# Peptides against a protein of PDB entry 5VJI: the designs that were tried, part 18

Target 1, 62 residues: chain A of PDB entry 5VJI
Amino acid sequence: NTLVVLHKSGLLEITLKTKELIRQNQATQAELDQLKEQTQMFIEATKSRAPQAWAKLQASLT

## One batch from the design tools (peptide; aimed at target 1 T39)

Design b2_p20_8 (made by RFdiffusion4)
Pose (drawn by RFdiffusion4):
Structure b2_p20_8 (pose): chain A 56 residues (1-47, 54-62), chain P 20 residues (1-20)
Amino acid sequence: NTLVVLHKSGLLEITLKTKELIRQNQATQAELDQLKEQTQMFIEATKWAKLQASLT
Amino acid sequence: LEEVEAALLTRQKQLEEEIE
Protein backbone atom coordinates (compact mmCIF):
# COMPACT_ATOMS: atom_id res chain seq x y z
CA ASN A 1 0.00 0.00 0.00
CA THR A 2 1.49 3.32 -1.21
CA LEU A 3 0.13 4.99 1.91
CA VAL A 4 2.04 2.45 4.02
CA VAL A 5 5.34 3.11 2.22
CA LEU A 6 4.79 6.86 2.42
CA HIS A 7 4.23 6.54 6.18
CA LYS A 8 7.08 4.18 6.92
CA SER A 9 9.59 6.13 4.83
CA GLY A 10 8.90 9.25 6.91
CA LEU A 11 7.76 11.23 3.85
CA LEU A 12 4.09 11.22 4.88
CA GLU A 13 4.91 13.15 8.02
CA ILE A 14 7.27 15.51 6.18
CA THR A 15 4.71 16.12 3.43
CA LEU A 16 2.00 17.06 5.95
CA LYS A 17 4.26 19.42 7.83
CA THR A 18 5.43 21.07 4.59
CA LYS A 19 1.82 21.57 3.58
CA GLU A 20 1.00 23.27 6.89
CA LEU A 21 4.14 25.40 6.64
CA ILE A 22 3.11 26.47 3.12
CA ARG A 23 -0.33 27.41 4.50
CA GLN A 24 1.23 29.43 7.30
CA ASN A 25 3.56 31.17 4.94
CA GLN A 26 0.71 32.11 2.64
CA ALA A 27 -1.28 33.49 5.53
CA THR A 28 1.67 35.65 6.57
CA GLN A 29 2.06 36.89 2.95
CA ALA A 30 -1.56 38.04 3.09
CA GLU A 31 -1.01 39.84 6.43
CA LEU A 32 2.03 41.56 4.93
CA ASP A 33 0.21 42.66 1.78
CA GLN A 34 -2.52 44.14 3.95
CA LEU A 35 -0.02 45.80 6.28
CA LYS A 36 1.81 47.29 3.29
CA GLU A 37 -1.47 48.92 2.10
CA GLN A 38 -2.27 50.26 5.55
CA THR A 39 1.24 51.62 6.03
CA GLN A 40 1.25 53.40 2.68
CA MET A 41 -2.10 54.99 3.52
CA PHE A 42 -0.65 56.08 6.85
CA ILE A 43 2.51 57.64 5.34
CA GLU A 44 0.64 59.60 2.69
CA ALA A 45 -1.56 61.10 5.36
CA THR A 46 1.46 62.25 7.31
CA LYS A 47 2.22 64.52 4.27
CA TRP A 48 -5.95 62.54 5.45
CA ALA A 49 -9.65 62.04 4.63
CA LYS A 50 -9.08 58.58 3.30
CA LEU A 51 -7.39 57.69 6.57
CA GLN A 52 -10.27 59.08 8.63
CA ALA A 53 -12.90 57.35 6.48
CA SER A 54 -11.07 54.04 6.57
CA LEU A 55 -11.00 54.24 10.35
CA THR A 56 -14.68 55.18 10.67
CA LEU P 1 3.45 59.63 14.15
CA GLU P 2 7.08 59.00 13.19
CA GLU P 3 7.25 56.30 15.91
CA VAL P 4 4.10 54.66 14.57
CA GLU P 5 5.55 54.69 11.00
CA ALA P 6 8.82 53.16 12.29
CA ALA P 7 6.84 50.46 14.19
CA LEU P 8 4.81 49.63 11.08
CA LEU P 9 7.92 49.36 8.89
CA THR P 10 9.66 47.17 11.57
CA ARG P 11 6.63 44.87 11.62
CA GLN P 12 6.81 44.58 7.78
CA LYS P 13 10.42 43.64 8.01
CA GLN P 14 9.68 41.01 10.64
CA LEU P 15 6.96 39.48 8.46
CA GLU P 16 9.28 39.42 5.44
CA GLU P 17 11.93 37.63 7.51
CA GLU P 18 9.34 35.11 8.75
CA ILE P 19 8.24 34.43 5.13
CA GLU P 20 11.87 33.83 4.12

Design b2_p20_8_s1 (made by RFdiffusion4, then SolubleMPNN; from b2_p20_8, 13 letters changed)
Fold by OpenDDE base, seed 2:
Structure b2_p20_8_s1 (fold): chain B 62 residues (1-62), chain A 20 residues (1-20)
Amino acid sequence: as target 1 above (62 residues)
Amino acid sequence: AEEKIAAMQAKIQELEKKIA
């Protein structure tokens, strides 16, 4: 069957490795996006000097 | 064709070195 052929050829190995790298990339991107958002909230908190802005930032860090 | 599979495996190993 197709799975056996993929395994014998070695394409299954490279496919699984590629999928893992894609997963890791997606996870890293998610962390980066979160950090960007937190950074923006920090910037806004420093600009507004409003307690609610700091509360919003603090909530995002919990 | 086992030789074709062997050739594919060699290419895969090359690609894996680039990816890893």
Scores: peptide ipSAE 0.042, ipTM 0.579, DockQ to the pose 0.017
OpenDDE base, seeds 1, 3, 4, 5: peptide ipSAE 0.040, 0.041, 0.040, 0.041; ipTM 0.580, 0.583, 0.577, 0.571

Design b2_p20_8_s2 (made by RFdiffusion4, then SolubleMPNN; from b2_p20_8, 14 letters changed)
Fold by OpenDDE base, seed 2:
Structure b2_p20_8_s2 (fold): chain B 62 residues (1-62), chain A 20 residues (1-20)
Amino acid sequence: as target 1 above (62 residues)
Amino acid sequence: AQAQIAAMQQQIQQLEQQIA
């Protein structure tokens, strides 16, 4: 049984730890991407001076 | 075979410490 061997060797544990780290990394990356988008919207709002751009930014922050 | 597994476990523990 491959699963039993992996468990007994400890390789299953490190595999699960790696998967968890990947998950955490993906979650952090998603937050980072969101922040980047919000930052870009802020930059665009400051450039355009259009109320629509500020409204768009405000909506993203809610 | 069991000795090999034990050695592998030790290596895995070291790797886990590095990853943590």
Scores: peptide ipSAE 0.050, ipTM 0.616, DockQ to the pose 0.017
OpenDDE base, seeds 1, 3, 4, 5: peptide ipSAE 0.048, 0.049, 0.040, 0.046; ipTM 0.606, 0.604, 0.600, 0.596

Design b2_p20_8_s3 (made by RFdiffusion4, then SolubleMPNN; from b2_p20_8, 14 letters changed)
Fold by OpenDDE base, seed 2:
Structure b2_p20_8_s3 (fold): chain B 62 residues (1-62), chain A 20 residues (1-20)
Amino acid sequence: as target 1 above (62 residues)
Amino acid sequence: AAAQIAAMQAQIQQLEQQIA
């Protein structure tokens, strides 16, 4: 069957490793996006000096 | 055909070393 052929050819190992790398890349991208969002909230908090902006930033960090 | 399969297998192993 197809699975046996993929395993014997070595393509299954590459496929599984590729899937894992894609997952890790997506996780890293999500962390980066979160940091970018937190940075934006920090910028807004420093500009407005409003307690609500600082509260929003604090909520994002927890 | 056997040589082609062997070449493909070697290429796969090289790619695995690069990715891993």
Scores: peptide ipSAE 0.049, ipTM 0.572, DockQ to the pose 0.016
OpenDDE base, seeds 1, 3, 4, 5: peptide ipSAE 0.049, 0.049, 0.046, 0.048; ipTM 0.590, 0.592, 0.616, 0.616

Design b2_p20_8_s4 (made by RFdiffusion4, then SolubleMPNN; from b2_p20_8, 14 letters changed)
Fold by OpenDDE base, seed 2:
Structure b2_p20_8_s4 (fold): chain B 62 residues (1-62), chain A 20 residues (1-20)
Amino acid sequence: as target 1 above (62 residues)
Amino acid sequence: AEAQIQAMQAQIQELEEKIA
């Protein structure tokens, strides 16, 4: 049984751990991208001094 | 084959420790 062999060898555990790390990395990257976007909106809001830009930023934070 | 698998586990365990 291939699955049994993979389990006993430890390769299955490494595979599962790697998949989990990839998942965590993707989640962290998504959070980072969101923060970057929010930061950019903040910068644009400070530059434009337009209420609509601040409203857009506020909406992103809710 | 089981003996070979067990011999590989030490190396795999080391890799797991690096990943953790």
Scores: peptide ipSAE 0.041, ipTM 0.600, DockQ to the pose 0.016
OpenDDE base, seeds 1, 3, 4, 5: peptide ipSAE 0.040, 0.040, 0.037, 0.036; ipTM 0.596, 0.596, 0.581, 0.587

## One batch from the design tools (peptide; aimed at target 1 N1 T15)

Design b2_p21_1 (made by RFdiffusion4)
Pose (drawn by RFdiffusion4):
Structure b2_p21_1 (pose): chain A 56 residues (1-47, 54-62), chain P 21 residues (1-21)
Amino acid sequence: NTLVVLHKSGLLEITLKTKELIRQNQATQAELDQLKEQTQMFIEATKWAKLQASLT
Amino acid sequence: SELEELQAELDTLLAEAEAAS
């Protein structure tokens, strides 16, 4: 059984962990992209209505 | 992306191993 070989070889475990790590990394990428947008909006306002509206 | 391709390869590996059971 291919599932048995995958388990016994240790690659099943490694595969699952890699998958979860990929998921975590993608989630962080999304947080960063969002944070980049928010930061740019903040910096431009330091130079305003868009910031107020996005807060309210 | 490279991580999406790796994820697809890992999902294929798991699906093929289950189908061969």

Design b2_p21_1_s1 (made by RFdiffusion4, then SolubleMPNN; from b2_p21_1, 12 letters changed)
Fold by OpenDDE base, seed 4:
Structure b2_p21_1_s1 (fold): chain B 62 residues (1-62), chain A 21 residues (1-21)
Amino acid sequence: as target 1 above (62 residues)
Amino acid sequence: SADQKLLELIDKLLADALAAD
């Protein structure tokens, strides 16, 4: 049984941990991308002084 | 992406291992 061999060798645990780390990395990257977008919206809001720009930023923070 | 490809490869590995006795 291949699965049994993977389990006993420890490779199954490493494989599953690798999957989890990749998913965590993806989640962290998504949060970083969101922060970058929010930062850009903040910059645009300060430049335009338009209420709709601030409203857009506020909506992204909720 | 590379991460997505790796996840798919791991899933394939696990599926193959589960199917094999």
Scores: peptide ipSAE 0.283, ipTM 0.807, DockQ to the pose 0.811
OpenDDE base, seeds 1, 2, 3, 5: peptide ipSAE 0.279, 0.276, 0.280, 0.280; ipTM 0.805, 0.804, 0.806, 0.806; seed 1 fails the geometry check

Design b2_p21_1_s2 (made by RFdiffusion4, then SolubleMPNN; from b2_p21_1, 13 letters changed)
Fold by OpenDDE base, seed 4:
Structure b2_p21_1_s2 (fold): chain B 62 residues (1-62), chain A 21 residues (1-21)
Amino acid sequence: as target 1 above (62 residues)
Amino acid sequence: SPDEKLLALIDELLKKALEED
């Protein structure tokens, strides 16, 4: 069947690795987006000098 | 997203392959 062909040809391994790489990329992108948001909160905190802004940033780092 | 679509496609293909006799 198709699964046997995929396995013997090595394409199954490539397919599974592709899935893993996509998920790793998604995780890395999520971390990057979080860092960008934290950076923005940091910028806002430095501008406002409001304790609430720093508290918000601190909460995001936990 | 394109990655989500690709993942869905791969899962569908694997599912069909596993269901074959």
Scores: peptide ipSAE 0.298, ipTM 0.819, DockQ to the pose 0.762
OpenDDE base, seeds 1, 2, 3, 5: peptide ipSAE 0.297, 0.293, 0.296, 0.297; ipTM 0.820, 0.819, 0.819, 0.820

Design b2_p21_1_s3 (made by RFdiffusion4, then SolubleMPNN; from b2_p21_1, 10 letters changed)
Fold by OpenDDE base, seed 3:
Structure b2_p21_1_s3 (fold): chain B 62 residues (1-62), chain A 21 residues (1-21)
Amino acid sequence: as target 1 above (62 residues)
Amino acid sequence: SADEKLLEELDKLLEDALAAN
């Protein structure tokens, strides 16, 4: 059957690994995006003397 | 996205393989 062929050919392993790598990439990208946002807020907080900017940053870190 | 489309394709491949068994 098709599943057996996929397994014996190695394509099943590649397929499953590819799926996992995509999911890991998505998770890593999400974390990276969050870090970028936090970095932006940090930069804005340092550029301004506004306590609101620091409060915003602090809220993002919780 | 491209990743989502690829995931869908891979899922379909697996589902088809399982269904054929």
Scores: peptide ipSAE 0.128, ipTM 0.721, DockQ to the pose 0.877
OpenDDE base, seeds 1, 2, 4, 5: peptide ipSAE 0.125, 0.124, 0.126, 0.125; ipTM 0.717, 0.718, 0.720, 0.720

Design b2_p21_1_s4 (made by RFdiffusion4, then SolubleMPNN; from b2_p21_1, 12 letters changed)
Fold by OpenDDE base, seed 4:
Structure b2_p21_1_s4 (fold): chain B 62 residues (1-62), chain A 21 residues (1-21)
Amino acid sequence: as target 1 above (62 residues)
Amino acid sequence: SADEKLLELIEKLLADALAAN
C-alpha cells in the first residue's frame, strides 16, 4: 500500500531532513542578521565618534 | 486510513517547519 511504499522510499526521512534544513537555515539567517546589525553599529560608531555608539557595539559583541 | 494518516503527518511536519521559520 501507499503507506508502506512511502516509508520504504524514505519520504518520511526526507521530510524530517527538510524540517532540519529549514531550522538550520533559520539559524544561519539569524547569524547573518546579527552580523548586519553589528556592521551598522560599527558604521554609525565611526561616523558619529560618539562613545555611546561604541558602547552599543561593544555590548552587542558580548 | 493509514495512508491518509501518513500524509497528514507529513503535512503537519512541513507546516510546523514553515511556521517556525
Scores: peptide ipSAE 0.039, ipTM 0.615, DockQ to the pose 0.085
OpenDDE base, seeds 1, 2, 3, 5: peptide ipSAE 0.035, 0.036, 0.036, 0.036; ipTM 0.600, 0.597, 0.597, 0.598

Design b2_p21_2 (made by RFdiffusion4)
Pose (drawn by RFdiffusion4):
Structure b2_p21_2 (pose): chain A 56 residues (1-47, 54-62), chain P 21 residues (1-21)
Amino acid sequence: NTLVVLHKSGLLEITLKTKELIRQNQATQAELDQLKEQTQMFIEATKWAKLQASLT
Amino acid sequence: SAETEQAVADLEEVVAHLESL
């Protein structure tokens, strides 16, 4: 059984962990993209209504 | 079995992801 070989070889475990790591990495990429947008909005306002509206 | 097919698909997905780097 291919599943048995995958398990016994240790690659099943590694595959699952890699998948979860990929998921975690993608989630962090989304957080960063959002943080970049928020930071740019903040910096432009330090130079205002968009910031107030986005807060309220 | 469905569990075997799923494990093979997961492995292929991880290999394809690593090759794309």

Design b2_p21_2_s1 (made by RFdiffusion4, then SolubleMPNN; from b2_p21_2, 13 letters changed)
Fold by OpenDDE base, seed 5:
Structure b2_p21_2_s1 (fold): chain B 62 residues (1-62), chain A 21 residues (1-21)
Amino acid sequence: as target 1 above (62 residues)
Amino acid sequence: SSTDEVALKLLKEVEQALAAL
């Protein structure tokens, strides 16, 4: 059957590995996005005297 | 059977992986 063919051809392993790599990439991207957001909050905090901006940044680092 | 269940699970995983590409 199709499953046996996929397994024997090696495509099953490749498909499952690809799924895992996509998941890992998504996790890494999320961490990168978080860092980018924190950087933006830091920039905004330095541009303003607003204590709210610093509080917002501090909250994001917890 | 147990074999059928394993096969069905693997098929679903393959389908999900293909959809994610």
Scores: peptide ipSAE 0.075, ipTM 0.624, DockQ to the pose 0.271
OpenDDE base, seeds 1, 2, 3, 4: peptide ipSAE 0.060, 0.056, 0.065, 0.051; ipTM 0.617, 0.642, 0.610, 0.641

Design b2_p21_2_s2 (made by RFdiffusion4, then SolubleMPNN; from b2_p21_2, 12 letters changed)
Fold by OpenDDE base, seed 5:
Structure b2_p21_2_s2 (fold): chain B 62 residues (1-62), chain A 21 residues (1-21)
Amino acid sequence: as target 1 above (62 residues)
Amino acid sequence: SSTDLQALLLLKEVEDALKSL
């Protein structure tokens, strides 16, 4: 049957591994996006020197 | 049977994985 063929060909393992890699990539990308946003808030805080900008950055680190 | 259910679940996982590409 189809499942046996997929297993014996190695395609099942590759497919499941690909699924896991995509999931991990998505998680890593989310962390990277968060870091990018925090970096942007830091840049804005240093430029403006406004207390509100520093407060915004501090809130993002919670 | 349990084997039939496992086969169906694996096929569904393959389908979902392919759709995620």
Scores: peptide ipSAE 0.102, ipTM 0.671, DockQ to the pose 0.272
OpenDDE base, seeds 1, 2, 3, 4: peptide ipSAE 0.091, 0.088, 0.092, 0.090; ipTM 0.634, 0.647, 0.655, 0.658

Design b2_p21_2_s3 (made by RFdiffusion4, then SolubleMPNN; from b2_p21_2, 12 letters changed)
Fold by OpenDDE base, seed 5:
Structure b2_p21_2_s3 (fold): chain B 62 residues (1-62), chain A 21 residues (1-21)
Amino acid sequence: as target 1 above (62 residues)
Amino acid sequence: SSTDKVAVELLKEVEDALKSL
């Protein structure tokens, strides 16, 4: 059984751990991207002084 | 060899597991 050999070799554990780390990395990256976008909207709001820009930023924080 | 066969099968299983992420 290939799965049994994979388990005994330790490769199954490594593979499962790798999958989990990739998933966590993707989730963290998504949060980081959201923060970057919010930062950009903040910068734009400060530059434009337009109420629409501040409204856009406020909406992004909900 | 039998060892080569096992190695190929294991690598395939690892690849399939990663693709299923």
Scores: peptide ipSAE 0.076, ipTM 0.638, DockQ to the pose 0.109
OpenDDE base, seeds 1, 2, 3, 4: peptide ipSAE 0.076, 0.059, 0.070, 0.074; ipTM 0.636, 0.605, 0.633, 0.637; seed 4 fails the geometry check

Design b2_p21_2_s4 (made by RFdiffusion4, then SolubleMPNN; from b2_p21_2, 11 letters changed)
Fold by OpenDDE base, seed 4:
Structure b2_p21_2_s4 (fold): chain B 62 residues (1-62), chain A 21 residues (1-21)
Amino acid sequence: as target 1 above (62 residues)
Amino acid sequence: NSTSQVAVKLLEEVKKYLESL
């Protein structure tokens, strides 16, 4: 059985751990991208002084 | 040979797990 070989060789554990690390990396990257976008919106809001820019920033934080 | 076939199947399973992420 392929699954038995995968398990006994330790490759299943490595595969599952790899999947988890990839998942965590993707989640962290998404958070980072969101922060970058929020930072840009903050910068634009401070420059424009337009209430619409602040409203957009506020919406992104909710 | 049989050993190679087992290895191929093993790698295919690993690939399937990774692609399912």
Scores: peptide ipSAE 0.109, ipTM 0.653, DockQ to the pose 0.118
OpenDDE base, seeds 1, 2, 3, 5: peptide ipSAE 0.095, 0.095, 0.103, 0.099; ipTM 0.646, 0.646, 0.649, 0.650; seed 3 fails the geometry check

Design b2_p21_3 (made by RFdiffusion4)
Pose (drawn by RFdiffusion4):
Structure b2_p21_3 (pose): chain A 56 residues (1-47, 54-62), chain P 21 residues (1-21)
Amino acid sequence: NTLVVLHKSGLLEITLKTKELIRQNQATQAELDQLKEQTQMFIEATKWAKLQASLT
Amino acid sequence: SEEEELLAELDQLLAEAEAAS
């Protein structure tokens, strides 16, 4: 059984962990993209309505 | 992305291993 070989070889475990790590990494990429947008909006306002509206 | 491709390959490997059961 291919599932048995995959388990006994240790690659099943590694595969599952890699998948979860990939999911975590993607989640962090999304947080960063969002944070980049928010930061840019903040910096432009330091130079305003868009910031107020996005807060309220 | 490279991570999406790798994830798809890992999911295919698991699906094939389950189908061979």

Design b2_p21_3_s1 (made by RFdiffusion4, then SolubleMPNN; from b2_p21_3 with E3D E5K E9L E16D E18L)
Fold by OpenDDE base, seed 3:
Structure b2_p21_3_s1 (fold): chain B 62 residues (1-62), chain A 21 residues (1-21)
Amino acid sequence: as target 1 above (62 residues)
Amino acid sequence: SEDEKLLALLDQLLADALAAS
């Protein structure tokens, strides 16, 4: 059957591995996006010099 | 997103394989 062909051809393994790599990439990208957001909050805090901006940044780091 | 589209294609491939089995 088709599933057996996929398995024996190696395409099933490639398919599953590709899915896993995409998910890992998404997780890494999410961490990177979080860092970018924190960096932006830091920039805004330094620019505004407002206590609220620093409090917002501090809350994001916990 | 492009990754989501690829994931959907891969899921469809697996679903089709199961249905054809």
Scores: peptide ipSAE 0.160, ipTM 0.742, DockQ to the pose 0.811
OpenDDE base, seeds 1, 2, 4, 5: peptide ipSAE 0.160, 0.155, 0.157, 0.156; ipTM 0.744, 0.741, 0.742, 0.742

Design b2_p21_3_s2 (made by RFdiffusion4, then SolubleMPNN; from b2_p21_3, 7 letters changed)
Fold by OpenDDE base, seed 4:
Structure b2_p21_3_s2 (fold): chain B 62 residues (1-62), chain A 21 residues (1-21)
Amino acid sequence: as target 1 above (62 residues)
Amino acid sequence: SEDDKLLELLDQLLADALAAS
């Protein structure tokens, strides 16, 4: 059957590994995006003396 | 996204393999 052929050829392992790498990449990108957003919140908090800006940053960190 | 489409393609490949087995 097709599944056996995929397994014996190594394509099944490659397929599964590829999926895992894509998911890991997506997770890493999400973390990076979150850090970028937090950085912007920090910059805005330092530029303004508004307490709500610091509160927004604090909320994002918890 | 492009990654999502690739994941969908890979899932379809696996589903087809299971159905054919």
Scores: peptide ipSAE 0.169, ipTM 0.750, DockQ to the pose 0.886
OpenDDE base, seeds 1, 2, 3, 5: peptide ipSAE 0.167, 0.168, 0.169, 0.166; ipTM 0.750, 0.750, 0.750, 0.749

Design b2_p21_3_s3 (made by RFdiffusion4, then SolubleMPNN; from b2_p21_3, 10 letters changed)
Fold by OpenDDE base, seed 4:
Structure b2_p21_3_s3 (fold): chain B 62 residues (1-62), chain A 21 residues (1-21)
Amino acid sequence: as target 1 above (62 residues)
Amino acid sequence: SEDQKLLELIEQLLKDALAAS
């Protein structure tokens, strides 16, 4: 029947894997966004030369 | 039926994936 065909075809597995890949993509994107923000803070710290900016950057790395 | 249940499950999973994308 259709159920057997779908199971054997791997459609369910593909669907679940797709969801997992989306999750992984989201996690990777979050890490990338964090890196971008940290990079920006580093740039700002070098420009301002203010200890507060460096403290902010350091806090973001913890 | 069991076939319908599986189709509904797949549909829901796809919907969830789309919403999360």
Scores: peptide ipSAE 0.076, ipTM 0.672, DockQ to the pose 0.086
OpenDDE base, seeds 1, 2, 3, 5: peptide ipSAE 0.046, 0.040, 0.069, 0.049; ipTM 0.620, 0.607, 0.652, 0.625

Design b2_p21_3_s4 (made by RFdiffusion4, then SolubleMPNN; from b2_p21_3, 7 letters changed)
Fold by OpenDDE base, seed 4:
Structure b2_p21_3_s4 (fold): chain B 62 residues (1-62), chain A 21 residues (1-21)
Amino acid sequence: as target 1 above (62 residues)
Amino acid sequence: SADEKLLELLDQLLADALAAS
């Protein structure tokens, strides 16, 4: 059957590994996006010097 | 995104292979 052919050819392993790598990449991208947001909040906090801006940043870190 | 489309394609490939088994 098709699954057996995929397995024997090595394509099943490649397919599964590719999916895992994509998911890992997505997780890394999410972490990067979060860091970018936190960086922006930090910049805004330094500009405004307002307690609420620092509180917002602190909330994002918890 | 491209990654999402690729994941969908790979999932479809696996689903088709399973259905054909």
Scores: peptide ipSAE 0.146, ipTM 0.736, DockQ to the pose 0.900
OpenDDE base, seeds 1, 2, 3, 5: peptide ipSAE 0.146, 0.144, 0.146, 0.144; ipTM 0.737, 0.734, 0.736, 0.736

Design b2_p21_4 (made by RFdiffusion4)
Pose (drawn by RFdiffusion4):
Formats: structure tokens, sequence, C-alpha cells
Structure b2_p21_4 (pose): chain A 56 residues (1-47, 54-62), chain P 21 residues (1-21)
């Protein structure tokens, strides 16, 4: 059984962990993209209504 | 058993495709 070979070879475990790591990395990429947008909005306002509205 | 094997192969293929990117 291919599942048995995958398990016994250690690649099943590695595959699952890699998958979860990929998921975690993608979640962090989304957080960063969002943080980049928020930071840019903040910096522009330091130079205002958009910031207030986005807060309220 | 066949469904569990198929699911494990799909996960393996998807991991390998993601590493090639």
Amino acid sequence: NTLVVLHKSGLLEITLKTKELIRQNQATQAELDQLKEQTQMFIEATKWAKLQASLT
Amino acid sequence: EEAATEAALEDLEAVLEALEE
C-alpha cells in the first residue's frame, strides 16, 4: 500500500509538516500585506481623513 | 484504505508543486 510506504519511509510525516508550514507561511504573508497597507496609510497621514474614517 | 492512500498522494503532490514554485 502506497500509504504504508509513504508512512514507513518517513515522507508522510515530512509531507504533512511541510503542508502546515506552507499554510503558516501563507497566513503570515497575508498579515504582512495587510500591515503594509495600514503602515502606508499611517505614514501618508503623518504628512488624515482616510485614517480617521478607517478607524471609525 | 484506497481513499486514505489517494488523499496522502494528493497532499504529497501539492507539497512538491509548492516547493517547485

Design b2_p21_4_s1 (made by RFdiffusion4, then SolubleMPNN; from b2_p21_4, 13 letters changed)
Fold by OpenDDE base, seed 3:
Structure b2_p21_4_s1 (fold): chain B 62 residues (1-62), chain A 21 residues (1-21)
Amino acid sequence: as target 1 above (62 residues)
Amino acid sequence: NDELSRLALEILKEVEEALKQ
């Protein structure tokens, strides 16, 4: 059947690996986006010198 | 096995949809 053919041809492994790489890419992108947000909060905190901005940054790091 | 074939097709479909994103 189809699954047997996919397995024996190596395409199943490639398919599953591709799926995993997509998942990992999405996770890494999410982490990167979080870092970008934290960086922006840091920049805003340095500009404003307001305690609430630093508190917001601190909360994001915990 | 029809069930295994269906599973393979579902995996392929899921990968295809993920690649569109």
Scores: peptide ipSAE 0.033, ipTM 0.584, DockQ to the pose 0.737
OpenDDE base, seeds 1, 2, 4, 5: peptide ipSAE 0.031, 0.030, 0.033, 0.031; ipTM 0.557, 0.551, 0.558, 0.557

Design b2_p21_4_s2 (made by RFdiffusion4, then SolubleMPNN; from b2_p21_4, 14 letters changed)
Fold by OpenDDE base, seed 5:
Structure b2_p21_4_s2 (fold): chain B 62 residues (1-62), chain A 21 residues (1-21)
Amino acid sequence: as target 1 above (62 residues)
Amino acid sequence: NLLTSLVALITLKEVEEALKK
């Protein structure tokens, strides 16, 4: 059947590996986005010198 | 998704080969 063909051809393994790589890429991207957000909050805190901006940054690190 | 697309492709190839005979 189709599943047996996919397995024997190696396409099933490639497909599953590709799905895993996509998942890992998404996780890494999420971490990168979080870092970008924290960086932006840091920049805003240094510019505004407002206590609430520093409080917002501190909250993001917890 | 990718898996279903590959399954569909293989299925279509099987159908094509069956029609040739």
Scores: peptide ipSAE 0.086, ipTM 0.671, DockQ to the pose 0.056
OpenDDE base, seeds 1, 2, 3, 4: peptide ipSAE 0.072, 0.077, 0.076, 0.080; ipTM 0.594, 0.637, 0.633, 0.638

Design b2_p21_4_s3 (made by RFdiffusion4, then SolubleMPNN; from b2_p21_4, 10 letters changed)
Fold by OpenDDE base, seed 3:
Structure b2_p21_4_s3 (fold): chain B 62 residues (1-62), chain A 21 residues (1-21)
Amino acid sequence: as target 1 above (62 residues)
Amino acid sequence: NEALSKVALEILKEVKEALEK
């Protein structure tokens, strides 16, 4: 069957590895996006000097 | 031949579906 052909050709391994790499990339991207957001909150807190902005940043770090 | 072409298309379909999950 198709699965057997994929396995014997090595394409199944490549396919599964690709899926895993995509998953890892998505996880890393999510962490990066979170860091970017936290950085932006930090910048806004330093600029505004408003307690509310610092509170938002602090909440994001908990 | 046609039989091999059908197998190839099936493989491509399965790979595509696997990558989308």
Scores: peptide ipSAE 0.029, ipTM 0.528, DockQ to the pose 0.105
OpenDDE base, seeds 1, 2, 4, 5: peptide ipSAE 0.027, 0.028, 0.028, 0.029; ipTM 0.535, 0.532, 0.545, 0.546; seed 5 fails the geometry check

Design b2_p21_4_s4 (made by RFdiffusion4, then SolubleMPNN; from b2_p21_4, 12 letters changed)
Fold by OpenDDE base, seed 2:
Structure b2_p21_4_s4 (fold): chain B 62 residues (1-62), chain A 21 residues (1-21)
Amino acid sequence: as target 1 above (62 residues)
Amino acid sequence: NEKLSQEALELLKEVEEALAQ
């Protein structure tokens, strides 16, 4: 069957590895997006001098 | 058996769609 052919050809392994790499990439991207948001909050906190902005940043880092 | 073959094809499709984006 198709699965056996994919397995024996090595394509199944490549496919599964590719899927895993995509998943890892998505996870890393999510962390990067979070860091970008935290960076923006830091910038805003330094600009505004408002305690609320610093509190927001602190909450995001926990 | 046929189910497993279909699952493999679906996986290939999902990977193809993800790579196309």
Scores: peptide ipSAE 0.043, ipTM 0.628, DockQ to the pose 0.794
OpenDDE base, seeds 1, 3, 4, 5: peptide ipSAE 0.040, 0.037, 0.036, 0.037; ipTM 0.587, 0.588, 0.561, 0.586

Design b2_p21_5 (made by RFdiffusion4)
Pose (drawn by RFdiffusion4):
Structure b2_p21_5 (pose): chain A 56 residues (1-47, 54-62), chain P 21 residues (1-21)
Amino acid sequence: NTLVVLHKSGLLEITLKTKELIRQNQATQAELDQLKEQTQMFIEATKWAKLQASLT
Amino acid sequence: SSAALLAELDALVAAAEADAA
């Protein structure tokens, strides 16, 4: 059974952990992309209505 | 690249489960 070999070889475990790590990394990439947008909006306003509206 | 790797890993696990079934 391929599933048995995959488990006994240790690659099943590694595969599952890599998958979860990939998911975590993608989630962080999304947070960063959002943070980049928010930061840019904040910096431009330091130079305003868009900031107020996005807060309210 | 991470999405492609994830798809390959999902295919690998799914193929092993189908063989077990």

